# Peptides against a protein of PDB entry 1ZZD: the designs that were tried, part 54

Target 1, 109 residues: chain A of PDB entry 1ZZD
Amino acid sequence: FQVVNPYLLRDLVDLGIWDEGMKQYLITQNGSIQGLPNVPQELKDLYKTVWEISQKTIINMAADRSVYIDQSHSLNLFLRAPTMGKLTSMHFYGWKKGLKTGMYYLRTQ

## One batch from the design tools (peptide; made by RFdiffusion4, then SolubleMPNN)

Design b2_p12_3_s1 (from b2_p12_3, 7 letters changed)
Fold by OpenDDE base, seed 2:
Structure b2_p12_3_s1 (fold): chain B 109 residues (1-109), chain A 12 residues (1-12)
Amino acid sequence: as target 1 above (109 residues)
Amino acid sequence: DELDLEALLEAL
């Protein structure tokens, strides 16, 4: 089941736009607020779903935290429309960033 | 086929 991000809920309430209609909208949009006209862009940038986040950013974040982890950590990547080119690029970029994880979990929408 | 890695990386 889908759970609304509690921080997103808080911010929507603070904006005064939370209601049953908003709830239903989020359900139909799988949690995405990108299409809401009355939400500041900074909040849209903050509350991206896994399908809306740049996977390059995810790789960068993984590289950053791997500095503090001795053991390899699992990396989950999310692609709405995976292609061989994207997968190849991800592999090389991950290698370039020196990721210590040898296991990548690919999730598709 | 050859891939333009830099261009593809920007699309990630």
Scores: peptide ipSAE 0.020, ipTM 0.491, DockQ to the pose 0.142
Fold by OpenDDE base, seed 4:
Structure b2_p12_3_s1 (fold): chain B 109 residues (1-109), chain A 12 residues (1-12)
Amino acid sequence: as target 1 above (109 residues)
Amino acid sequence: DELDLEALLEAL
């Protein structure tokens, strides 16, 4: 089921643009605000969905987390249209970033 | 669906 990010909801309310129409829009867009003209770019950058973020960025974040994690953690990656080329690139980039013992899982939309 | 990335790479 779909749940609106509470922080996003707060910011939309603060902007004064939260209404039933906005709610319905978010539902149809699976939480994406990228197409909204009345939302500042700063907020769009902040509230990217998992499908709108470069998976390279996700890997970088995982590498940063690994500094504080003793046991190897599982990394979940999200691709709308996975290809073998993309998967290979993601694997090697993760390896390069030091996630050598991490388990990688792909989730599709 | 969740796929094992390492398994997929080994199949290449």
Scores: peptide ipSAE 0.022, ipTM 0.423, DockQ to the pose 0.082
Fold by OpenDDE base, seed 5:
Structure b2_p12_3_s1 (fold): chain B 109 residues (1-109), chain A 12 residues (1-12)
Amino acid sequence: as target 1 above (109 residues)
Amino acid sequence: DELDLEALLEAL
């Protein structure tokens, strides 16, 4: 089942746009608010789903925090429309950034 | 330090 982010819920209520229609919209959109015209852009930037954030950013963040972690953790990547080119590029980019794990789990939408 | 993912494949 899908659970709405409690912080997102709060902000939508504060905007006065939360109702049953909004709830159903979020369900059909898998939690995305990017298509809502009555939501400020700063909130859209804040509440990006895993399918809306750049996977390059995720790799960068993983590389940064890997300095503090002894054990290599599997990195989860999310692509809506994967191609061989994108997969190959991400693999080499991750390698270049010095990620210790060679296992990247790819999730597709 | 910025890497273009699409360009990387073209260079391979």
Scores: peptide ipSAE 0.020, ipTM 0.499, DockQ to the pose 0.230
Fold by OpenDDE base, seed 3:
Structure b2_p12_3_s1 (fold): chain B 109 residues (1-109), chain A 12 residues (1-12)
Amino acid sequence: as target 1 above (109 residues)
Amino acid sequence: DELDLEALLEAL
């Protein structure tokens, strides 16, 4: 089941653009609001889906928080069209960033 | 699907 992010729902309601049409739009777009012209860019940036976030940024965030983790952590990456070259690049980038104890997983649509 | 990146790299 696809559930609308409750915070996104709130913000869309606050914008006055929430209706049945919007609901159906979100369902067809798998939760993405990036294509909506009547949504501020700030909200689009805030509510990026996992497929719309830079995975490099995800790696950076994982590296930043790793100093606060006692045990190994798992890192999940999401790519629409992965290539082996890109996967290799992400792996070594993660290594360079100090994610030596983390396990890397790729999820695809 | 979920893929283990380490496994993918080792398969190269």
Scores: peptide ipSAE 0.020, ipTM 0.424, DockQ to the pose 0.080

Design b2_p12_3_s2 (from b2_p12_3, 5 letters changed)
Fold by OpenDDE base, seed 5:
Structure b2_p12_3_s2 (fold): chain B 109 residues (1-109), chain A 12 residues (1-12)
Amino acid sequence: as target 1 above (109 residues)
Amino acid sequence: EEFDEEAYKEAL
């Protein structure tokens, strides 16, 4: 079950480009607006989906958060096409960044 | 969080 981000919906309405066609487009694109030519780049950067964010950045953020908590939150990683090489690299990178736990959950598209 | 599109359009 996928729902349109309410803040994205608001901004698209403010741009005057929200209609039924746009709604269907977002559903087809799994919420991505990266391919829309009439949307400012600033909004595209703001509303990147989990599949469009660098997982390296996510790991860095998790490592930074671990400084302030005793037990690290479970890290969730999202990959479109996971390979053994990518998984190994991500695991090693997480370890190198000093995560308190090596436990993570992998979500694939 | 829910967003009422119709209410927002009316207020716009």
Scores: peptide ipSAE 0.000, ipTM 0.237, DockQ to the pose 0.012
Fold by OpenDDE base, seed 4:
Structure b2_p12_3_s2 (fold): chain B 109 residues (1-109), chain A 12 residues (1-12)
Amino acid sequence: as target 1 above (109 residues)
Amino acid sequence: EEFDEEAYKEAL
């Protein structure tokens, strides 16, 4: 089941655009607000779904965190449509960034 | 064989 992010709900209410139609839209869009024209870009950036966040950014953050620990944090990557090429690229990019371990978890939509 | 960082960055 899908639950609307409570903070997103709050912000949409504060914008005065929350209604039943919006609720149904979010359900249909799996929580994505990227397609909404009446939502500020800053909120779109803030509330990117797991599938909309740059996985490269996640890798970068993981690499940065790994500097402070002896063992790498678990790295979960989310790909909407993984390809062998993309997986290879992510693997080598992670390696290049100094991750001690490879991809721990791969999730697909 | 050399690692082409730019190629992989582009593919991400």
Scores: peptide ipSAE 0.017, ipTM 0.462, DockQ to the pose 0.132
Fold by OpenDDE base, seed 3:
Structure b2_p12_3_s2 (fold): chain B 109 residues (1-109), chain A 12 residues (1-12)
Amino acid sequence: as target 1 above (109 residues)
Amino acid sequence: EEFDEEAYKEAL
């Protein structure tokens, strides 16, 4: 089943834009608010779905954490439209950034 | 920020 993020729901209510139409919109958009013109960019940045977050940023965060741990955390990457080139670049980028463990999970939309 | 349970319930 699909549920709306309760914090997102709160913020949309606070904006006064929550209604049945908005609910249906979120369902059809898999929780994304990126296409909504009446939502502040700050909220759009906060409520990115896993498909909207830069995977490069995720890799950077993992690399930063790896400095303090013996083994890298399991890294999950989410790609809407993966290509061989993109996958290869991500692997090498992770290596270049000093990740001790490569990508563990790859999920596609 | 803390979860506002009341706002959530009202929106449901």
Scores: peptide ipSAE 0.000, ipTM 0.263, DockQ to the pose 0.014
Fold by OpenDDE base, seed 2:
Structure b2_p12_3_s2 (fold): chain B 109 residues (1-109), chain A 12 residues (1-12)
Amino acid sequence: as target 1 above (109 residues)
Amino acid sequence: EEFDEEAYKEAL
C-alpha cells in the first residue's frame, strides 16, 4: 500500500497547503510533488521518489561503497520505461565504475 | 559491450 512520507506530510502542513485535495493529488501522482507550483524547489529536490532520483547518482554511490566491502551492495535500479539501449548503457557504466557484481535488481514502473 | 552515451544520458 502507499504511505505518504511523514516528513513530507509535515512540511506540506507547515506550508499550509495540506488538504484533502492535496492528499488525493499525491495519491494519483504516486507521492510525487514535482508538479506542484507552490512548493519550493529545495523540497522537490529533497522528496524525489525512486522514479525521480538520478540512477547515475545511485550507481556512483554504489561504486563508492564497493571499495570498502568484499561484495557489492545489492544494487537496485529503477526505470520507468527501459529500452534495450538504455539497459545496455547503464550496465556498461556500472561495469566501468568497478562494481563487483552487475545489477542485482531492475525495477520498472 | 558497447556503450551508448546518448542512451545513457536519456535513462540516467
Scores: peptide ipSAE 0.017, ipTM 0.429, DockQ to the pose 0.182

Design b2_p12_3_s3 (from b2_p12_3, 5 letters changed)
Fold by OpenDDE base, seed 5:
Structure b2_p12_3_s3 (fold): chain B 109 residues (1-109), chain A 12 residues (1-12)
Amino acid sequence: as target 1 above (109 residues)
Amino acid sequence: EELLEEELKEAL
């Protein structure tokens, strides 16, 4: 199910751009605000969907945390348009970073 | 490995 982020809703209201059109836009865009011209970049950076976050960054953060855990991460990665090249790159990069589990789940859009 | 990193840089 889809739920509107209450903080995003608040910020859009504070910007004075929340209306029925905006609501429908968010629904059709699966919560993405990246394409909105009237939203500051700071908010776009803050409210990235999982498809808009660098998975390399996710892997890096997982690698940083891995030194403090005994078990492998249940690391979920998200690719909008997966290719064999991307998948191979992620696996090898995760391996290079020392992750025992570089990808527990792969989600595709 | 470098090629894979380049692909990762562009794709992730």
Scores: peptide ipSAE 0.029, ipTM 0.500, DockQ to the pose 0.167; fails the geometry check
Fold by OpenDDE base, seed 3:
Structure b2_p12_3_s3 (fold): chain B 109 residues (1-109), chain A 12 residues (1-12)
Amino acid sequence: as target 1 above (109 residues)
Amino acid sequence: EELLEEELKEAL
């Protein structure tokens, strides 16, 4: 089942744009607000879905914190349309960045 | 490496 992010709900209410139509929009858009013209970009940046976040950034952040972790940490990546080329690139990039584990889980849309 | 970077840019 699908649940609306409670913080997103709050912010949409604060904007005065929350209604039944907005609720249905979020359901049809799988929680994405990126297409809403009446939502500030700041909120769009804050409430990106996993499919809207740069996975390269995720890898970079993992690499940055890996220095302080003795064991390999779980790194989950999300790709809409994975290809062998994309997967290979992610693995090699993670390796190049010094990750002990380049990718633990992959989720596809 | 260039091919890898291109694929990475497209993927991530």
Scores: peptide ipSAE 0.025, ipTM 0.478, DockQ to the pose 0.193
Fold by OpenDDE base, seed 4:
Structure b2_p12_3_s3 (fold): chain B 109 residues (1-109), chain A 12 residues (1-12)
Amino acid sequence: as target 1 above (109 residues)
Amino acid sequence: EELLEEELKEAL
């Protein structure tokens, strides 16, 4: 069900902060390292969970990729608490960016 | 659309 990112694990080991406590912390935080004071910001930026990434950025990247695809491609969007307003906003933004309607899948935490 | 974009800026 839940697996630690092997690259994150490596980097935490390299930092010398990996231990059983850290493991338990990651489990309780659902993989988030954003709250760790002893982790460099660059690693925090790199190892964002799907719930910590701007979905607008995801849409932007998808729009950029869509230029090279002659069919609708799969896109997963992750929202903690989807609302009709948020979904509508995402729809219109995606449309504005040139994405085909209904080409993305919504995931909820 | 503008209102939706503003909402998106805050939400996404």
Scores: peptide ipSAE 0.024, ipTM 0.467, DockQ to the pose 0.169
Fold by OpenDDE base, seed 2:
Structure b2_p12_3_s3 (fold): chain B 109 residues (1-109), chain A 12 residues (1-12)
Amino acid sequence: as target 1 above (109 residues)
Amino acid sequence: EELLEEELKEAL
């Protein structure tokens, strides 16, 4: 079940590029607008899918908020192509940053 | 640990 981000929809309409073709494009690209040449880079940076976000940044943000939570919160990491090297690096980095659980969920494409 | 962190910087 795929849901279009309502803010993304608004911004595409404001750009005047929303049509049936754009809708089909988003469906085939699983919501990614990174390949659209007529979209400003600012909007591409804003509307990244989970596969396009730096997982290091996710770990950093989780570490920042974890100091205010007594119990470990659910940390979800997303890797398009997981390798043992990447997994090991994420594990130790999360540990170094002081995460209580390190990694709660790992999602792959 | 430092080596792993550098690998993370490149991969993530």
Scores: peptide ipSAE 0.022, ipTM 0.458, DockQ to the pose 0.168

Design b2_p12_3_s4 (from b2_p12_3 with D1E E10K F11A)
Fold by OpenDDE base, seed 2:
Structure b2_p12_3_s4 (fold): chain B 109 residues (1-109), chain A 12 residues (1-12)
Amino acid sequence: as target 1 above (109 residues)
Amino acid sequence: EEFLEEEYEKAL
């Protein structure tokens, strides 16, 4: 069950570009608006899907959260096409950044 | 992400 982000929907409506075609486009693109030429870049940056966000940034944010809690927190990482090199690098980077448990879950597309 | 390759090499 996939739902369009309600804030994204609002902004697309405000732009006057929301229609049935746009709806179908988002479904086929798994919610991504990165390929839409008539959407401002600022909105594209705001509404990145989990597959479009730098996982390094996610690791950094998780490390920052770890400063405030005693117990380890779950961390989910998303890669479209994982390789052994990427996985190893991400694991060690997380460790270097001070994550207690490192990568908790890996999701692939 | 290019950083990953660099970090991998450093970790070895």
Scores: peptide ipSAE 0.020, ipTM 0.482, DockQ to the pose 0.557
Fold by OpenDDE base, seed 4:
Structure b2_p12_3_s4 (fold): chain B 109 residues (1-109), chain A 12 residues (1-12)
Amino acid sequence: as target 1 above (109 residues)
Amino acid sequence: EEFLEEEYEKAL
């Protein structure tokens, strides 16, 4: 099932663009608002879906957090079309960035 | 992501 982000819902209501059509649009777009012309870019940046966020950025943030903890937190990564090459490169990049463990929970779309 | 392919090539 799909659940609309409650904060996104609030902001869309505040913009006055929330209606049944918008709801159906979000359902068909799996929660993405990137294609909506009447939504400010700031909100688009804020409400990126997990599939729209750069996984490199996620790895970078995880590496930064790892500096402050003894054991690495579990890292969830999301790839639309994983390949052996992509997986290998992610592991190498994570290692290069100083991640203590290579344990990633990978999800695919 | 395209960067991942680049990193793969750099790592090898």
Scores: peptide ipSAE 0.020, ipTM 0.488, DockQ to the pose 0.549
Fold by OpenDDE base, seed 3:
Parts: C-alpha cells; structure tokens; sequence
Structure b2_p12_3_s4 (fold): chain B 109 residues (1-109), chain A 12 residues (1-12)
C-alpha cells in the first residue's frame, strides 16, 4: 500500500491546497509533487521521491558514513531508466569514493 | 544524471 509522507501532508495542508483531488494526484504520481505548479520549489526540493534524488549524492553520503563502520552497510540505488553506462559509472564511482563494496541493491521504476 | 555519463567515459 502507498502512504503519503506525513510531513508533506502537513505542508500541503498549511499551503491550503490539500483536498481529495490532491490526494488522488499524489497516488497517481507515486508521491511526487514535482509537477505541481502551486507548490514552492523549496518544498519540491525537500520532498523528492527516491526516483528524483541524485544517486551521486546517495553514493557520496554512503561513502562519508562508511568511514565509521567496519563492515559495509547496505546501499540501495534507484534508477528510473537504467542503462549499462549508468550502472557501470555508478559502480566505478562508488569504488572511487572508497566504498568497501559496491552497490548492494538496484531498484528500477 | 550527467555525472554518470562522464564517469562511464572515464572508466572506459
């Protein structure tokens, strides 16, 4: 089942744009608000879905925290349209950034 | 993501 982010719900209510139509929109858009013209860009940046976040940033964050752990942590990457080039580049980039092991899981939309 | 293409080219 799909659940709307409770913080997003709060902010949409505060904007006065929450209604049944908005709810149905979010359901059909898998939680994305990027296409909403009446939502400030600041909120769009804050409430990106996993498909809208730069995976480079995710890799960077993983590399940063990996310094503090002995064993590699699980890393999930999400690509809307994966290609061999993207997969290869992510693997090598992760390696270059010092990850002990490469990508654990890849999810595609 | 532009970085992906760039990194791929470097890896070749």
Amino acid sequence: as target 1 above (109 residues)
Amino acid sequence: EEFLEEEYEKAL
Scores: peptide ipSAE 0.024, ipTM 0.487, DockQ to the pose 0.543
Fold by OpenDDE base, seed 1:
Structure b2_p12_3_s4 (fold): chain B 109 residues (1-109), chain A 12 residues (1-12)
Amino acid sequence: as target 1 above (109 residues)
Amino acid sequence: EEFLEEEYEKAL
């Protein structure tokens, strides 16, 4: 089940570039606007998909949240091209950052 | 991500 981010939709409408073609483009690109030449960079930075966000940032955010949570919370990581080295480094980094658990759910594209 | 690998290497 895939839906367009309502805020992204709004901004694309405001840019005057929303149409059926844009809708189909987003579907084929799994919501990514990074390849669109007529979209300002600030919007591209704002509307990154899970595959386009730094996983280090995700780990940092999780670590920050975990300080105030007694129970362990779920952490999901997304990598386009995972390697054993990347997985090991992320696991270690998460542990080093003080996560209560080094376990996380990995999703790949 | 490359920067995460660098952090791991520094720890080794």
Scores: peptide ipSAE 0.020, ipTM 0.491, DockQ to the pose 0.526

Design b2_p12_4_s1 (from b2_p12_4, 7 letters changed)
Fold by OpenDDE base, seed 2:
Structure b2_p12_4_s1 (fold): chain B 109 residues (1-109), chain A 12 residues (1-12)
Amino acid sequence: as target 1 above (109 residues)
Amino acid sequence: SELNEEALLEGL
């Protein structure tokens, strides 16, 4: 696997903040730049890891794709701290959005 | 309920 997104690396270099310390920081943070003070919010929004993206948004995007797909597609969701309530809510929301035929995969950190 | 669902969805 690649530890650092190559586009993120480019942007960090362009910001002039890329160095060995930054590299080690990203490794310890599993690729997250959300805690970096020298990174513009626009880049933080762009380079969210799978654990930092709203899974509701992922469900919405999957529902949009389902309009154009004739066959079942796989939906992968990522929850850092799953609870029974969150799981139940995801199932009901997916149902409301018409994701009844898609494959459902849940990953946890 | 729908209220409970929406509240929990904010955490997703």
Scores: peptide ipSAE 0.035, ipTM 0.542, DockQ to the pose 0.158
Fold by OpenDDE base, seed 4:
Structure b2_p12_4_s1 (fold): chain B 109 residues (1-109), chain A 12 residues (1-12)
Amino acid sequence: as target 1 above (109 residues)
Amino acid sequence: SELNEEALLEGL
């Protein structure tokens, strides 16, 4: 398990903001840079952790991929605080989007 | 309801 994405590390070094303090910050934030004021928004949008990505977007992307795949691919979703309501909503939305198979695996933070 | 489900999806 790696906390810091290697590409993120590169970009932070290129920005000249990588130091021991930044390293410790990322460790405490589980790799998230969303709270850093000295990071361009473009990079924040690029380097989202799985917990920061809209799972609706993940479902949309999976549905788009499914157009080009003969068999249903596995779909892994990540929720910080799952509820039965959220799970049901994801199930129905996935079905509506034409996913052949529902959620395969759920991860929680 | 469909609206309720959509509202829940906005939080995902």
Scores: peptide ipSAE 0.036, ipTM 0.544, DockQ to the pose 0.159
Fold by OpenDDE base, seed 3:
Structure b2_p12_4_s1 (fold): chain B 109 residues (1-109), chain A 12 residues (1-12)
Amino acid sequence: as target 1 above (109 residues)
Amino acid sequence: SELNEEALLEGL
């Protein structure tokens, strides 16, 4: 089942654009608000879904965290349309950034 | 190439 992010719900209500139509829109868009014209870009940036976040950024953040931990934590990546080139690039980029375990799991849409 | 790699990374 799908649950709307309660903070997103709050912000949409505060914007005065929450209604049944918006609810149905979010359901059909799997929670994405990127296509909404009445939502400020700041909120769109804040409420990116896993498919809308740069996986390079995720790798960078993981690499940054690794400096402070003894054991490597899991890293999950998400790609809508993966290619072998992208997968290879992610793998080697993670390695270059010093990730100990590299990619733990990859999910595709 | 490096350019190709960068382009791929930007697509991630």
Scores: peptide ipSAE 0.043, ipTM 0.541, DockQ to the pose 0.141
Fold by OpenDDE base, seed 5:
Structure b2_p12_4_s1 (fold): chain B 109 residues (1-109), chain A 12 residues (1-12)
Amino acid sequence: as target 1 above (109 residues)
Amino acid sequence: SELNEEALLEGL
């Protein structure tokens, strides 16, 4: 399995901040660089993990593609700390956006 | 049965 995105690795090397410590940090952070102070914001925006992308945006994108979910795995949502309120909000927001199937799969970190 | 705006803004 790839622990680090190869493009991210390249960019970190180009920045001169790649070392064993950085590698271990990324492993413990599940690939997230959001907490690194020595990484430019533009790279943080580029290399967001699935847990760091707005799920509202994912729902919007899905709604733009299709009113119906043909394949169940076409809409996977990711929440680090799900609550009943968040789940309900996601479900109804998807419904409001025209997704007939609603929220299909939820993944938790 | 409606959207909870506060919950939606909590990191969605």
Scores: peptide ipSAE 0.029, ipTM 0.555, DockQ to the pose 0.179

Design b2_p12_4_s2 (from b2_p12_4, 7 letters changed)
Fold by OpenDDE base, seed 5:
Structure b2_p12_4_s2 (fold): chain B 109 residues (1-109), chain A 12 residues (1-12)
Amino acid sequence: as target 1 above (109 residues)
Amino acid sequence: SELDEEALKEAL
Protein backbone atom coordinates (compact mmCIF):
# COMPACT_ATOMS: atom_id res chain seq x y z
CA PHE B 1 0.00 0.00 0.00
CA GLN B 2 0.97 3.64 -0.45
CA VAL B 3 1.43 6.02 2.46
CA VAL B 4 1.69 9.77 2.03
CA ASN B 5 4.90 11.30 3.33
CA PRO B 6 3.93 12.89 6.65
CA TYR B 7 6.08 15.95 6.01
CA LEU B 8 4.50 16.42 2.61
CA LEU B 9 1.09 16.09 4.19
CA ARG B 10 1.98 18.80 6.69
CA ASP B 11 3.16 21.17 4.01
CA LEU B 12 0.10 20.59 1.85
CA VAL B 13 -2.12 21.30 4.85
CA ASP B 14 -0.15 24.46 5.55
CA LEU B 15 -0.74 25.52 1.96
CA GLY B 16 -4.44 24.95 2.47
CA ILE B 17 -4.74 22.64 -0.51
CA TRP B 18 -5.15 19.31 1.25
CA ASP B 19 -8.49 17.63 0.69
CA GLU B 20 -9.94 14.35 -0.48
CA GLY B 21 -9.33 15.31 -4.08
CA MET B 22 -5.68 15.95 -3.39
CA LYS B 23 -5.39 12.62 -1.63
CA GLN B 24 -6.84 10.79 -4.59
CA TYR B 25 -4.61 12.75 -6.94
CA LEU B 26 -1.50 11.68 -5.05
CA ILE B 27 -2.62 8.07 -5.13
CA THR B 28 -3.09 8.13 -8.88
CA GLN B 29 0.22 9.94 -9.35
CA ASN B 30 2.20 7.55 -7.14
CA GLY B 31 2.99 10.33 -4.68
CA SER B 32 4.19 12.89 -7.21
CA ILE B 33 3.37 16.56 -6.75
CA GLN B 34 5.34 17.73 -9.77
CA GLY B 35 2.22 18.33 -11.79
CA LEU B 36 0.46 20.51 -9.24
CA PRO B 37 0.29 24.16 -10.25
CA ASN B 38 -0.52 25.42 -6.77
CA VAL B 39 2.62 24.03 -5.11
CA PRO B 40 5.79 26.14 -4.87
CA GLN B 41 8.74 24.89 -6.87
CA GLU B 42 10.90 24.61 -3.78
CA LEU B 43 8.50 22.03 -2.36
CA LYS B 44 8.46 20.15 -5.65
CA ASP B 45 12.23 20.01 -5.53
CA LEU B 46 12.13 18.80 -1.95
CA TYR B 47 9.54 16.08 -2.41
CA LYS B 48 10.71 14.34 -5.54
CA THR B 49 9.88 10.67 -5.70
CA VAL B 50 12.45 8.02 -6.52
CA TRP B 51 11.35 8.23 -10.14
CA GLU B 52 11.90 11.96 -10.37
CA ILE B 53 15.43 12.41 -9.05
CA SER B 54 18.57 11.96 -11.08
CA GLN B 55 19.99 8.50 -10.62
CA LYS B 56 23.41 10.08 -11.01
CA THR B 57 22.77 11.78 -7.68
CA ILE B 58 21.90 8.42 -6.14
CA ILE B 59 25.13 6.94 -7.46
CA ASN B 60 27.10 9.86 -6.05
CA MET B 61 25.48 9.42 -2.66
CA ALA B 62 26.14 5.70 -2.71
CA ALA B 63 29.78 6.30 -3.58
CA ASP B 64 30.10 8.70 -0.67
CA ARG B 65 28.54 6.19 1.72
CA SER B 66 30.74 3.38 0.46
CA VAL B 67 33.77 5.26 1.73
CA TYR B 68 32.35 5.40 5.23
CA ILE B 69 30.64 2.03 5.44
CA ASP B 70 32.76 -1.11 5.54
CA GLN B 71 30.22 -3.42 3.98
CA SER B 72 28.95 -2.86 0.49
CA HIS B 73 25.30 -1.96 0.53
CA SER B 74 22.77 -2.63 -2.16
CA LEU B 75 22.51 0.03 -4.82
CA ASN B 76 18.99 0.37 -6.12
CA LEU B 77 18.39 2.41 -9.24
CA PHE B 78 15.08 3.51 -10.64
CA LEU B 79 14.43 4.23 -14.30
CA ARG B 80 11.14 4.96 -15.96
CA ALA B 81 12.37 4.37 -19.49
CA PRO B 82 15.68 2.55 -19.52
CA THR B 83 17.76 2.31 -22.67
CA MET B 84 20.93 0.40 -23.32
CA GLY B 85 22.80 3.67 -23.52
CA LYS B 86 21.54 4.87 -20.16
CA LEU B 87 22.28 1.56 -18.49
CA THR B 88 25.79 1.46 -19.89
CA SER B 89 26.42 5.04 -18.82
CA MET B 90 25.22 4.40 -15.29
CA HIS B 91 27.28 1.24 -14.98
CA PHE B 92 30.41 2.97 -16.18
CA TYR B 93 29.80 6.00 -14.00
CA GLY B 94 29.30 3.83 -10.94
CA TRP B 95 32.52 2.00 -11.68
CA LYS B 96 34.35 5.28 -12.15
CA LYS B 97 33.09 6.51 -8.80
CA GLY B 98 34.62 3.48 -7.12
CA LEU B 99 31.59 1.55 -6.00
CA LYS B 100 32.61 -1.75 -4.45
CA THR B 101 29.73 -3.55 -6.07
CA GLY B 102 27.89 -2.86 -9.25
CA MET B 103 24.22 -2.22 -9.62
CA TYR B 104 22.40 -4.65 -7.37
CA TYR B 105 18.85 -4.01 -8.46
CA LEU B 106 17.35 -2.07 -11.32
CA ARG B 107 13.72 -1.19 -11.05
CA THR B 108 11.72 0.08 -13.98
CA GLN B 109 8.41 1.84 -13.94
CA SER A 1 36.80 3.82 11.19
CA GLU A 2 38.61 7.11 11.46
CA LEU A 3 40.21 6.49 8.10
CA ASP A 4 36.84 5.95 6.50
CA GLU A 5 35.44 9.10 8.05
CA GLU A 6 38.39 11.15 6.87
CA ALA A 7 38.09 9.75 3.38
CA LEU A 8 34.40 10.58 3.39
CA LYS A 9 35.10 14.16 4.36
CA GLU A 10 37.51 14.47 1.48
CA ALA A 11 35.01 12.99 -0.93
CA LEU A 12 32.31 15.44 0.06
Scores: peptide ipSAE 0.000, ipTM 0.224, DockQ to the pose 0.033
Fold by OpenDDE base, seed 4:
Structure b2_p12_4_s2 (fold): chain B 109 residues (1-109), chain A 12 residues (1-12)
Amino acid sequence: as target 1 above (109 residues)
Amino acid sequence: SELDEEALKEAL
């Protein structure tokens, strides 16, 4: 089931734009606010859904974290339309960035 | 290669 990010909800309320229409919009858009004209870009950047974030960035962040841990942390990746080519590229990029363990779990939209 | 990097950029 879908749950609205509580921090996003707070910020939308603070902006004074939260209403039933907004709620329905978020449901239909799977939580995305990227298409809303009355939301500051800073908030759009902050509240990207897992499907809107570059997985390259996720891998980079995971590589940065791995500098400070002994046991490889679990890495979850999210793709809207996974292909074998994309998956292979992600694995190789993870290897290039020095991740000790490859992809732990893949989720699709 | 540069081509591989561009392909990777599009895939990720």
Scores: peptide ipSAE 0.021, ipTM 0.393, DockQ to the pose 0.147
Fold by OpenDDE base, seed 1:
Structure b2_p12_4_s2 (fold): chain B 109 residues (1-109), chain A 12 residues (1-12)
Amino acid sequence: as target 1 above (109 residues)
Amino acid sequence: SELDEEALKEAL
């Protein structure tokens, strides 16, 4: 299930645009504010959903965490529109970054 | 190759 990001809620309230309609909008948009024209781009960049964040960044973060762990940790990737080519690229990029274990879990929208 | 790297950047 999804829960509204409390920080996003705060910022939307501060913008004066939070109401029941906005809440329902976020639910239907799976938490995305990218389509809201009256939201500053800075906030859109800040509050990207798991489907909107570059998975390359996720892999980089996982690789950075692996520096401190001797055993492989879980790596979860999210793809809005996966293709075999994209999956292959992600696999090899992870390998290139030195991840001990390949992708643990793939979630598709 | 550079093309492969660019393609990778676009894919991820």
Scores: peptide ipSAE 0.021, ipTM 0.388, DockQ to the pose 0.141
Fold by OpenDDE base, seed 3:
Structure b2_p12_4_s2 (fold): chain B 109 residues (1-109), chain A 12 residues (1-12)
Amino acid sequence: as target 1 above (109 residues)
Amino acid sequence: SELDEEALKEAL
């Protein structure tokens, strides 16, 4: 069951590009607006889906906030096409960045 | 959703 992000919906309406066709497009694209030519890049960056966010960035963010917590927080990574090399790289990168807890969840599309 | 329908009605 897919629900359109209400904030995204608002912004698309503000852009004047929201219609039934756009709704169906979002459904077929699993919520992604990255392929839309009439959407500003700023909004595309803001509304990246979990599969479109750099997992390296996620690791960096986790490392940054870990300084302020007593126990390790969970880390969820999402990869469209994971390889063993990529997974190993992310594991050691997380370790290098000072994460006390390794990858908690790995999800694939 | 209801929000979706309302927004669509306003946009169309």
Scores: peptide ipSAE 0.013, ipTM 0.281, DockQ to the pose 0.013

